# Ledger of designs, part 12: peptides against a protein of PDB entry 3V4O

Target 1, 234 residues: chain A of PDB entry 3V4O
Amino acid sequence: DQPLAKDKVALLIGNMNYREHPKLKAPLVDVYELTNLLRQLDFKVVSLLDLTEYEMRNAVDEFLLLLDKGVYGLLYYAGHGYENFGNSFMVPVDAPNPYRSENCLCVQNILKLMQEKETGLNVFLLDMCRKRNDYDDTIPILDALKVTANIVFGYATCQGAEAFEIQHSGLANGIFMKFLKDRLLEDKKITVLLDEVAEDMGKCHLTKGKQALEIRSSLSEKRALTDPIQGTEY

## One batch from the design tools (peptide; aimed at target 1 A78 H168)

Design b1_p12_3_s3 (made by RFdiffusion4, then SolubleMPNN; from b1_p12_3, 4 letters changed)
Fold by OpenDDE base, seed 5:
Structure b1_p12_3_s3 (fold): chain B 234 residues (1-234), chain A 12 residues (1-12)
Amino acid sequence: as target 1 above (234 residues)
Amino acid sequence: APPPAEPQLQAL
């Protein structure tokens, strides 16, 4: 049977103009290009740039309202971030220096909320660093996740490592998006697609030994971003 | 002409 999505919804966040942290450049073009690609895949896409903590939380809440049983949900983030104890934190543009978990959005908490919506697929594409934040000793108490077997994480880099953008005078992609954009429209299982992106990225001489894509998934069925949407009234 | 210098990377 051909897999079908009840709907396909994506939230894309690119943070660049940080108040208390180094400014970035790549999220602008990365969000733009990814938006165009996902729209070609019939995703309903909300793309936002330079969000404060309050705005990010609101955007996530609105995104969750669009999710329901059988809906494919995709969250993309490009910006500063960190990972403590296996928890990924997205950093808003108004985060203090140093930032703590209370100032940031925990991706695993978002995943929990997506599971409660009984989504058909949960995809996280996290273009951020995964180094430990030594200034944050908080150990989040997270509720146990459900076993939904429909989760895919595409990390731009390995655990404990950094993700990079190319510094040019002009516009350029981050390393992750540079390779992701070339394969995103392929009709393949999402984990297979990301595996090919990982191999392409592995050939990049600039980031060899510095950045590598990590795929973390529990996906027991063939699901692709190209999967058709069921005929329903919206 | 010599190849352009390798671009510098910035960590996210």
Scores: peptide ipSAE 0.405, ipTM 0.775, DockQ to the pose 0.437
OpenDDE base, seeds 1, 2, 3, 4: peptide ipSAE 0.398, 0.392, 0.395, 0.392; ipTM 0.772, 0.768, 0.768, 0.766

Design b1_p12_3_s4 (made by RFdiffusion4, then SolubleMPNN; from b1_p12_3, 4 letters changed)
Fold by OpenDDE base, seed 5:
Structure b1_p12_3_s4 (fold): chain B 234 residues (1-234), chain A 12 residues (1-12)
Amino acid sequence: as target 1 above (234 residues)
Amino acid sequence: DPPPAEPQLQAL
């Protein structure tokens, strides 16, 4: 099949100024830089910072409205998060301490909704921790996902591990974005691109043995972020 | 120049 996108849409969320959790710094720069890169790739980009639960849910709803058959959808999140029973949870800035799944947004639920839109590609870039939240024993009952073979997860860290940012007085990227931004514009299959990012990140002495990129994909066709939009001339 | 101190990491 010809790698053509009906459209390309991205939602970028960076949460930093948490009310009841440690404040972060990197998401500001990470969202900004990723926005500029994705726009160069002709993505329609919505970038938002410091969202409450209500605002995050609304942003996701609006994002879903822009998705349709053949559209490439990309969701990027930078902030606090956790993973329970294989489900990834993004933490809003107004989440209580401790937070539970009911206070957070489940990425797998978003994926299910994206599949219903018959998207051409679903990319999730999750720059958050994946440690088990021991304060939440809820086992969510999720509907079975469809077999669409168009899904790519780029986790900033491996299962059960933490993701990091560099803590200093100046502006700096998170570890994941530091390496992702250098390769994002390459015309390569998205899984190949992320694999190269994983190797680059693996050379970082600061996070050796602490953080490693995980690629989880069911992508049976060659799809790239550089794929042209149908009907668009360059 | 002395090597810079290793920066501190903050978990997300």
Scores: peptide ipSAE 0.400, ipTM 0.783, DockQ to the pose 0.433
OpenDDE base, seeds 1, 2, 3, 4: peptide ipSAE 0.395, 0.392, 0.394, 0.387; ipTM 0.780, 0.782, 0.779, 0.774

Design b1_p12_4 (made by RFdiffusion4)
Pose (drawn by RFdiffusion4):
Structure b1_p12_4 (pose): chain A 234 residues (1-234), chain P 12 residues (1-12)
Amino acid sequence: as target 1 above (234 residues)
Amino acid sequence: LPEALQSRYSEL
């Protein structure tokens, strides 16, 4: 009755040195922090910075190869992003200005590929803006996903809104990680854990009225990032 | 420097 994971795998990407878009600072420290915390939770973690589109597609293919039945899969992205028609896109460091969906990675397509591997848990922590891209002409018409009841999204912000880091950040985490880092080790269902992070973030004066954590979840089973890996000793 | 926010928006 203790939920178990076949394995725990994560892919973390922080993009900062954009060629044609404002540069960011905090993704480095955000990625460094989450890597440490997830390693404490026995995840196998690949952590990468300043990825071009090509590198981002390769990184996600490698991550997909590590996924199999019953595996917990987690993807964290910190950098520029956008959302058109409910689909979230991650923007690589080589994105032109303006850019369209073909220059970017669609998170929903990644989730579809993860479900094909029959993972036991799918977690996306998207630490990026979610405003429309006016230059993105295209339409989704993506296939409906299977109902696997094991998907959790922790968006750093709401649809049509911005996610933030501290100006001239230096050593400071961005807003989402500032609060996520204090809770991630808790032995609670990931949905509940993210809800506590949403409450903590609500006390932050800098972001009132402009950034709020959004949890979207269909996870029915009580699964946590602290769940033991099957066949190891707990 | 005063503390302030920087967006992760692309500024298209």

Design b1_p12_4_s1 (made by RFdiffusion4, then SolubleMPNN; from b1_p12_4, 7 letters changed)
Fold by OpenDDE base, seed 5:
Structure b1_p12_4_s1 (fold): chain B 234 residues (1-234), chain A 12 residues (1-12)
Amino acid sequence: as target 1 above (234 residues)
Amino acid sequence: MEIGLQSYDPEL
């Protein structure tokens, strides 16, 4: 009955100090807080800040090496980003202005590689804007994804919209992380957990009509971040 | 306590 993970691995990336784009503040705190929470959930967590394109690609490669059959993989990103033709692009700190897809990391490509590892669960938490990049007219040709029914996307904002950070008395926290952190440790199916986070975030007067959590999932099993690792529990 | 919003928009 109780779903089991072969292992649980997370890669957290927070980009703030962009060379050619506005600097951000929240990713530092957000990555730190999420790191502590995921470690309480027995995730093996790699947390990195201010990555260049080369460093981001290397980090993803190393992350993929830790994935295998039945492993839970979680990728969190906070920073600049965009969405073209349904594809999400994470922007490295050394990206040019304007940037194009060849300067960025495509999340859907990472998903494809995770599927090849036969992971037990693939979770993407993307705290970035989802506006179209008008300077990039490239139409990505992606390989067809497998039907694995183990995919969850938590977008900090809805399609075509912006994501925000809240600055309060000198502190900065992404609006997504502000509400996610309060529920992340709950023993619930990950999509149910995120749905409740969406409701909590929807009550925020600062972001009403400006930012809303979108959950995109194909998850046929009751998988939770609290699921025990084989050989340790149950 | 002051509260403000900052967009993640890269402002290309």
Scores: peptide ipSAE 0.364, ipTM 0.834, DockQ to the pose 0.748
OpenDDE base, seeds 1, 2, 3, 4: peptide ipSAE 0.356, 0.360, 0.362, 0.356; ipTM 0.828, 0.833, 0.827, 0.825

Design b1_p12_4_s2 (made by RFdiffusion4, then SolubleMPNN; from b1_p12_4, 6 letters changed)
Fold by OpenDDE base, seed 2:
Structure b1_p12_4_s2 (fold): chain B 234 residues (1-234), chain A 12 residues (1-12)
Amino acid sequence: as target 1 above (234 residues)
Amino acid sequence: MPVGLQSYDPEL
């Protein structure tokens, strides 16, 4: 029995031109390539670059409005970020130095809101560092999540570790996207697909001992990004 | 030429 999506919607954010933090390069290419791949998978894709806090919050709000029962939602973020007490924070380009949680977007809060939409699948691909921000001592109190068994996190790196981009004379991918793009179109359960990406990344001599993909999932169904949209013929 | 890596660490 083939799983079906009511619709498939993706929000891709690449932050690279930070005002008060080091500039990045890979998010430009990574967002572009991922956009093309997800569109081949019949996702409705909104791709945005260099968002301020205000723009990021608005983009997430608009993304949430597109979600409904049975919809596949995918959030991709490439940029600066941190993880405090198990919570992932995406850093807007206008964030101060140092930044705190109040300046950033908490991924777990977005997940809660996605659950309220009764989505069919929630995928988070976070291409950012997961190091502790020592300047932020706030302990967020998050509402309890529902047990929806439709959640997949692909962290570009391990907890407490850094994510990297490739230094090249021209445009190049981040490490995560370099391997993800080769497998993204495969008709496989999303957790299986990401596991294969993790193995491919693990063979990279550049990132051995520096960056490794972490998959965190509660996915009770064989859901794939290739799943057809209900009512459509391909 | 050896390919280098650049961290996404915001250097807080």
Scores: peptide ipSAE 0.304, ipTM 0.795, DockQ to the pose 0.786
OpenDDE base, seeds 1, 3, 4, 5: peptide ipSAE 0.289, 0.286, 0.284, 0.291; ipTM 0.788, 0.784, 0.781, 0.787

Design b1_p12_4_s3 (made by RFdiffusion4, then SolubleMPNN; from b1_p12_4, 7 letters changed)
Fold by OpenDDE base, seed 3:
Structure b1_p12_4_s3 (fold): chain B 234 residues (1-234), chain A 12 residues (1-12)
Amino acid sequence: as target 1 above (234 residues)
Amino acid sequence: MPVGLQSYDPQL
């Protein structure tokens, strides 16, 4: 019994050229490669680079408008970020130094809004650091999440840890995307797929003791990124 | 060239 998606929509954001923070390199390549892969999986993909706070908020709003009952929603972010009190914050390129939660986008707030759309699957792939921001003591008051059993988080690194990109001649991937891209097209439950990516990353000598994939999920059905769209020839 | 790692942590 193959699960079906009503539609499949992805928003990919790669922030590199920060105004007040160190510039990154990998998000450019990572967003590009992930875009191509997700399009092969029949996702409607919006890919954006170097977004200001205003642009990021608008992009998320537009993304949410494309979501509806049974739709698969995927949000990918590569860039600077932090995690305070279990909340993940994506940092826009125009964020001040230091930045606070009011300058950033809270992923858990986006999840809440996605749940209101009654989506079939909510996938977050967060390629950013998860260290605490000591300059921000704000505890956001978020609305309670529903029990939807359709949520998957792929964190590029462990809680309190850093995510890395490869530094060498030319363009290169972040560590997370380096391994994710090799398995993303596999017809497997998304949590199983990510678990295999985690094992692949764990075998990498470059990141031993430095970066490990964390999967956090509540997914009661065998949902895969390869699931066909309802009403199509698949 | 030898491969290095760059952290996404802006404080580095």
Scores: peptide ipSAE 0.333, ipTM 0.807, DockQ to the pose 0.735
OpenDDE base, seeds 1, 2, 4, 5: peptide ipSAE 0.325, 0.332, 0.324, 0.320; ipTM 0.807, 0.808, 0.804, 0.799

Design b1_p12_4_s4 (made by RFdiffusion4, then SolubleMPNN; from b1_p12_4, 6 letters changed)
Fold by OpenDDE base, seed 3:
Structure b1_p12_4_s4 (fold): chain B 234 residues (1-234), chain A 12 residues (1-12)
Amino acid sequence: as target 1 above (234 residues)
Amino acid sequence: MPIGLQSYSPEL
């Protein structure tokens, strides 16, 4: 009765050293730690840092090539970002100032392509801001999504809000990863797991009223990151 | 030591 994954593949992107925008620190640590955790969960992990637009698009293309029917796909992004009209945009390190949607990667477009692969699970963990980009008035016309009921979005912050990293003399996690890493290995439905992370994060006085985890899901089956890969069941 | 937050929002 336990759900099985045909395979488990993750693409992790951490952008820090922006050319035209403030530099970040946490994505380095967050990508590294998440990589180790996902590998413990038998994910095939591709982790990349400081990608240009061209490199990001190539990375997504390669990621999509690894997806197929029944495969669990996980996309994690940490860096600058924005949200316009419900669409999430990841900002490459070579993006201009100001940037527009044409300079960025739209997450919902990636989701559409993942759906075409008939994946078993689509997880997006977006550790970026979700504020409106007032310099981009383009209303994107996105392709319609299928009804696959296998989608989970974990937004590091709520709609219209900002995501943060901890300022420290050394390296530290972003706020989202600080709490996510403590629960990621738990054998629970991914939405339940994220809900617990949300509660943990909500107890943090540092981010009260500033950052709150949002979970958006259409997941009709009990799918967990701990689900075994087909052929490896005990 | 004081701890602060850095926003992931860039300056535009």
Scores: peptide ipSAE 0.296, ipTM 0.796, DockQ to the pose 0.866
OpenDDE base, seeds 1, 2, 4, 5: peptide ipSAE 0.285, 0.277, 0.288, 0.274; ipTM 0.794, 0.790, 0.787, 0.792

Design b1_p12_5 (made by RFdiffusion4)
Pose (drawn by RFdiffusion4):
Structure b1_p12_5 (pose): chain A 234 residues (1-234), chain P 12 residues (1-12)
Amino acid sequence: as target 1 above (234 residues)
Amino acid sequence: SEFIPHNTLTPR
């Protein structure tokens, strides 16, 4: 009755040095921090910085190859992003200005590929803005996803809003990781854990009225990032 | 010299 994971795998991407868009600072320290915490939780973690579109697609293909039945899969992205018609896109460092959906990675398409591997848990922590891209002409009409009841999204901000880091950030985490890092080691269902992070963030004066954590979850089973890996000793 | 403000935010 203890939920188990066949394996625990994560892909972490922090994009900062944009060629044609404002540069960011905190993704480096955010990725460094989550890498350490997830390693403490026995995840196999690939952590990468300043990825072009080509590198981002390759990184996600490598991550997909590590996924199989019953595996916990986690994707963390810190950098520029946008959201059109409910679909979230991650923007690579080589994105032109303006850019469209073909220059970016659609998170929903990644989730579809993860479900095809029959993963036991799918977690997306998207630490990016979620405003519309006016230059993105295109429409989704993506296939409906299977009902796997194991998907959790932890958006650093609400739809149509911005996610933030501290100006001239230096050593500071961005807002989402500042609060996520203090809770991630808790032995609680990931949905509950993210809810506590949402409450902690609500006390932050800098972001009142402009950034709030949004949890979207269909996870029915009580799965946690601390769940033991099957066949190891707990 | 460059001015660096306090308690300000940069969008991602």

Design b1_p12_5_s1 (made by RFdiffusion4, then SolubleMPNN; from b1_p12_5, 6 letters changed)
Fold by OpenDDE base, seed 5:
Structure b1_p12_5_s1 (fold): chain B 234 residues (1-234), chain A 12 residues (1-12)
Amino acid sequence: as target 1 above (234 residues)
Amino acid sequence: MEYIPENKLQPV
């Protein structure tokens, strides 16, 4: 039988106008295009740009309030970020230079909170760098995750590597979204879909040896972003 | 795919 979602909710955050860090351009286009695609998939989408730390925390809190048992939750982030000790940190636009974990939002903490909501699927699409932040010596102590087998991470780049956007006079997608958007509407298991995106990105000569999609998942069921919402007719 | 020089890539 086809898997069903109780509901489908997405939070999209694009940070580009940083106060103390280089400004970006791609998040504007990427959030806009992803919003339209997810709405076609009947996601309830909240899309926000240029969030301060306070605003990001509030947005995540509001997002979590929309989650419940069996709900599909998707978090997309485009902006500056880093990875320390396997933990991903999203950087708010008002973060200091240098920033530390106390200034940022830890994705794994959000995952823990999503697990408490007993979500049906947890998808993280992270379009940010994954380099070690040498200015942050904090060792995060995170609570153990539950074994829910419903988690998918799509990292725009490999651990320790950078994610890129194209320097153009006009507006263009980041490298990750350039390939993701072409397949996102396909009726396939989300890990299979992302694997195909990885292959497409691997054929790009611009990022060969510099950026590659990493999929990290524990997904024991055939869940797709196209899965219908329970009680709805299409 | 459109060719873009590698020096036109900006780290995110």
Scores: peptide ipSAE 0.064, ipTM 0.672, DockQ to the pose 0.420
OpenDDE base, seeds 1, 2, 3, 4: peptide ipSAE 0.031, 0.032, 0.027, 0.032; ipTM 0.679, 0.666, 0.661, 0.656

Design b1_p12_5_s2 (made by RFdiffusion4, then SolubleMPNN; from b1_p12_5, 8 letters changed)
Fold by OpenDDE base, seed 4:
Structure b1_p12_5_s2 (fold): chain B 234 residues (1-234), chain A 12 residues (1-12)
Amino acid sequence: as target 1 above (234 residues)
Amino acid sequence: EVYIPENALQAV
């Protein structure tokens, strides 16, 4: 009764060299390490850094073209972001200051489009702040999601909170990736895996009371990132 | 584990 993926495709975006916002450091390392791990899991991985709004939208469009019935889709984002009314917005490097929803990419809109592809699994790993953007008073009108029971969100931080990276002369992971990378290759249901990551992260004295992993899922099957691709031997 | 001071964290 091993679940199978028709294929496994991941889009990884790391934005750090912002034009009008503070520069970041962790996305470089985080995208690199996650790329290597997902490729070990036989994901087809597209990893991109420092995308403008135009480039981000194009990357998402191309990512969606790789999705189809039964395909596992994973979207990872590291960079500036915000959350308004339960909607997550990824901030491109050329976003103005202040940025608004029309300058950003809405994750829930991407999810809607992924559902139209009849994917086998939709995983979102969002390493960004989730604070309210007071400069954006837009209330997005989103299309209703289908009931597909194949959705997993891993938020690097809880709602209304910030995500953190280590400021050092050298390169270092963000807090989320620091713990995620230790367990990502484990053959476990993705929600169980993330729960263990949350426990590991919760033991970190640096982020107690500041950052905690949030898992939001509707996953009715025991699907794992290690699931074999249909028609292949492992 | 290497000790990292609290002020070494930067919000993203």
Scores: peptide ipSAE 0.224, ipTM 0.730, DockQ to the pose 0.406
OpenDDE base, seeds 1, 2, 3, 5: peptide ipSAE 0.258, 0.209, 0.215, 0.219; ipTM 0.734, 0.739, 0.729, 0.730; seed 1 fails the geometry check

Design b1_p12_5_s3 (made by RFdiffusion4, then SolubleMPNN; from b1_p12_5, 6 letters changed)
Fold by OpenDDE base, seed 2:
Structure b1_p12_5_s3 (fold): chain B 234 residues (1-234), chain A 12 residues (1-12)
Amino acid sequence: as target 1 above (234 residues)
Amino acid sequence: AVFIPENALQAR
């Protein structure tokens, strides 16, 4: 029995031109390539670059409005980030130095809101560092999550570790996207697909011992990004 | 700003 999506919606954010933090380069290419791939998979894709805090919050709000029962939601973020007490924070380009949780967007809060929409699948691809931010001593109290068994996190790196991009004079991907893009169109359960990406990435000599993909999932169904949209020809 | 040479890794 082939799983069906009511619709498929993706929000891709690439932050690179930070005001008070080191500039990045690869998010531009990463977002562009991922956009093309997801559109081939019939995702409705909104791709945005260099968002301020205000713009990021608005983008997430608009993304949430597109979600509904049975909809596949995918959030990709490439940029600066950190992880405190198991919570992932995406850093807007206008974040102060140092940044704190109040300046950033908490991914787990977004997940809660996605659950309220009764989505069919929630995929987070977080192409950012996961190091502790020592300048942020706040301990967030998050609302309890529902048991929806439709959640997949693809972390570009391990907890407490960094995610990298290669400095190149020409166009180049970040490490995670370099390997993800080669498998994204495969008709496989999303966790299986990411596991294969993890193995491919593990062969990269530049990041051995420095960056490794982590998959965190509660996915009780064989859901794939290739799943057809209900009511369409397939 | 720290100079990062060609093909060096930059942390996000």
Scores: peptide ipSAE 0.413, ipTM 0.788, DockQ to the pose 0.592; fails the geometry check
OpenDDE base, seeds 1, 3, 4, 5: peptide ipSAE 0.381, 0.399, 0.373, 0.383; ipTM 0.778, 0.773, 0.772, 0.779; seeds 1, 3, 4, 5 fail the geometry check

Design b1_p12_5_s4 (made by RFdiffusion4, then SolubleMPNN; from b1_p12_5, 7 letters changed)
Fold by OpenDDE base, seed 3:
Structure b1_p12_5_s4 (fold): chain B 234 residues (1-234), chain A 12 residues (1-12)
Amino acid sequence: as target 1 above (234 residues)
Amino acid sequence: EVFIPENELQAL
């Protein structure tokens, strides 16, 4: 039988106008386009731009309140970020320079909270750098995750590497969204979909040797973003 | 596909 979602909820965050860090451009376009695509997939989408730490934490809290058993949850982030010891940190626009983990939102902590909601699917699309933050020497101790087998990470870049946007005159997609948007509506298992995106990105000479999509998943069911919502016609 | 110079890339 085809998997069903109780509901589908997405939180999209694009941070661009940093106070103490380089300004970005692509998150505006990327969030906008992803919003439209996810709405076509019947996601309830909350899209926010340029969030402070306080606002980001509140947005995540509100997002979590919308999650429940069987709900598909998708978190997309575009902005500055880093990865220390396997933990991904999203950087708010008011983060100091240098920023530390206490100034940022830990994605794995959000995942833990999503698991408590007994969601049907947890998707993280992280369009940010994954380089080590040398100014943060803290080793985070996070709670152990449950074995839910419903987790998918789509990293815009590989471990320890940078993700890029295009800084030309005008607006353009980041590298990750450039390829993701072409396949997002396909009725395929989300890991298969992302794998195809990875191949598309891999054929681009612009980012060869610089940026490659990484998929980290524990998904035991054939879950797709196109899965119908329970109680609807499909 | 559009060619984009390397110097127009900004790290996130």
Scores: peptide ipSAE 0.390, ipTM 0.793, DockQ to the pose 0.394
OpenDDE base, seeds 1, 2, 4, 5: peptide ipSAE 0.380, 0.373, 0.389, 0.386; ipTM 0.794, 0.793, 0.802, 0.788

Design b1_p12_6 (made by RFdiffusion4)
Pose (drawn by RFdiffusion4):
Structure b1_p12_6 (pose): chain A 234 residues (1-234), chain P 12 residues (1-12)
Amino acid sequence: as target 1 above (234 residues)
Amino acid sequence: EEELQSRDSELV
């Protein structure tokens, strides 16, 4: 009755040095922090910075190869992003200005590929803005996803809104990781854990009225990032 | 005083 994971795998990407878009600073420290925390939780973690589109597609293919039945899969992205018609896109460092969906990675397409591997848990922590891209002409018409009841999204901000880091950030985490880092080791269902992070973030004066954590979850089983890996000793 | 930086792409 203790939920188990076949394995725990994570892919972390922090993009900062954009060629044609404002540069960011905090993704480095955000990625460094989450890497450490997830390693404490026995995840196998691949952590990468400043990825071009090509490198981002390769990184996600490698991550998909590590996924199999019953595996917990987690993707964390910190950098520029946008959201059109409910679909979230991650923007690589080589994105032109303006850019369209073909220059970017669609998170929903990644989720579809993860479900094909029959993972036991799918977690997306998207630490990026979610405003429309006016230059993106295209439409989704993506296939409906299977009902796997094991998907959790922890968006750093609401749809049509911005996610933030501290100006001239230096050593400071961005807003989402500032609060996520204090809770991530808790032995609680990931949905509940993210809800506590949402409450902590609500006390932050800098972001009132402009950034709020959004949790979207269909996870029915009580799964946690602290769940033991099957066949190891707990 | 601390200020915020958006992770918005700031498109042209």

Design b1_p12_6_s1 (made by RFdiffusion4, then SolubleMPNN; from b1_p12_6, 5 letters changed)
Fold by OpenDDE base, seed 4:
Structure b1_p12_6_s1 (fold): chain B 234 residues (1-234), chain A 12 residues (1-12)
Amino acid sequence: as target 1 above (234 residues)
Amino acid sequence: MEELQSFSPELS
């Protein structure tokens, strides 16, 4: 009764060296650590740092080309971001100040495209702020999502709140990744795994009342990141 | 001492 993935593909994006916005530090380390962990889970991982809008769109396009029926797709993003009307926007490093939706990539739009590939699992791990961008008055019109029951969102913070990186002695990690990395290799349903991460993160005294993991899912099967790839020996 | 940095930029 073990679920199988036809393949497992991950796109990791870490934006930190922004041109018109404050620079970040955590995405560098977080992308690196997550890359190593996902490769241990037999994911095909593409890890990219400091992408312009053009480069981000190209990376997503290439990522989508690797997706097909039954493939597990995972998108991780660490960087500046915002959320308007329930839509998450990833901010490229060359985004203007202020930025608008036309300058950014909409995660829900990517999800729509992933659904068209008939993937086996769609996981989004978004390590970014979810505050409203008052400088963007655009309401995106997105096509309705299909009922695929294979979607998991792990938001580093709750709606309307900020995500943080912690710095100590020159090193920086995102709060989300700090706790995610300790459990990512566990053979558990992905929603159960993230729930445990949320509990661990909730014990962090620095972010109590400021940042909390939010899990949003529609997952009807016991899918795990540890699920074996079809046709492989495990 | 640990310091927190928000992933949210100041917009103007």
Scores: peptide ipSAE 0.272, ipTM 0.821, DockQ to the pose 0.797
OpenDDE base, seeds 1, 2, 3, 5: peptide ipSAE 0.259, 0.266, 0.265, 0.267; ipTM 0.816, 0.821, 0.817, 0.820

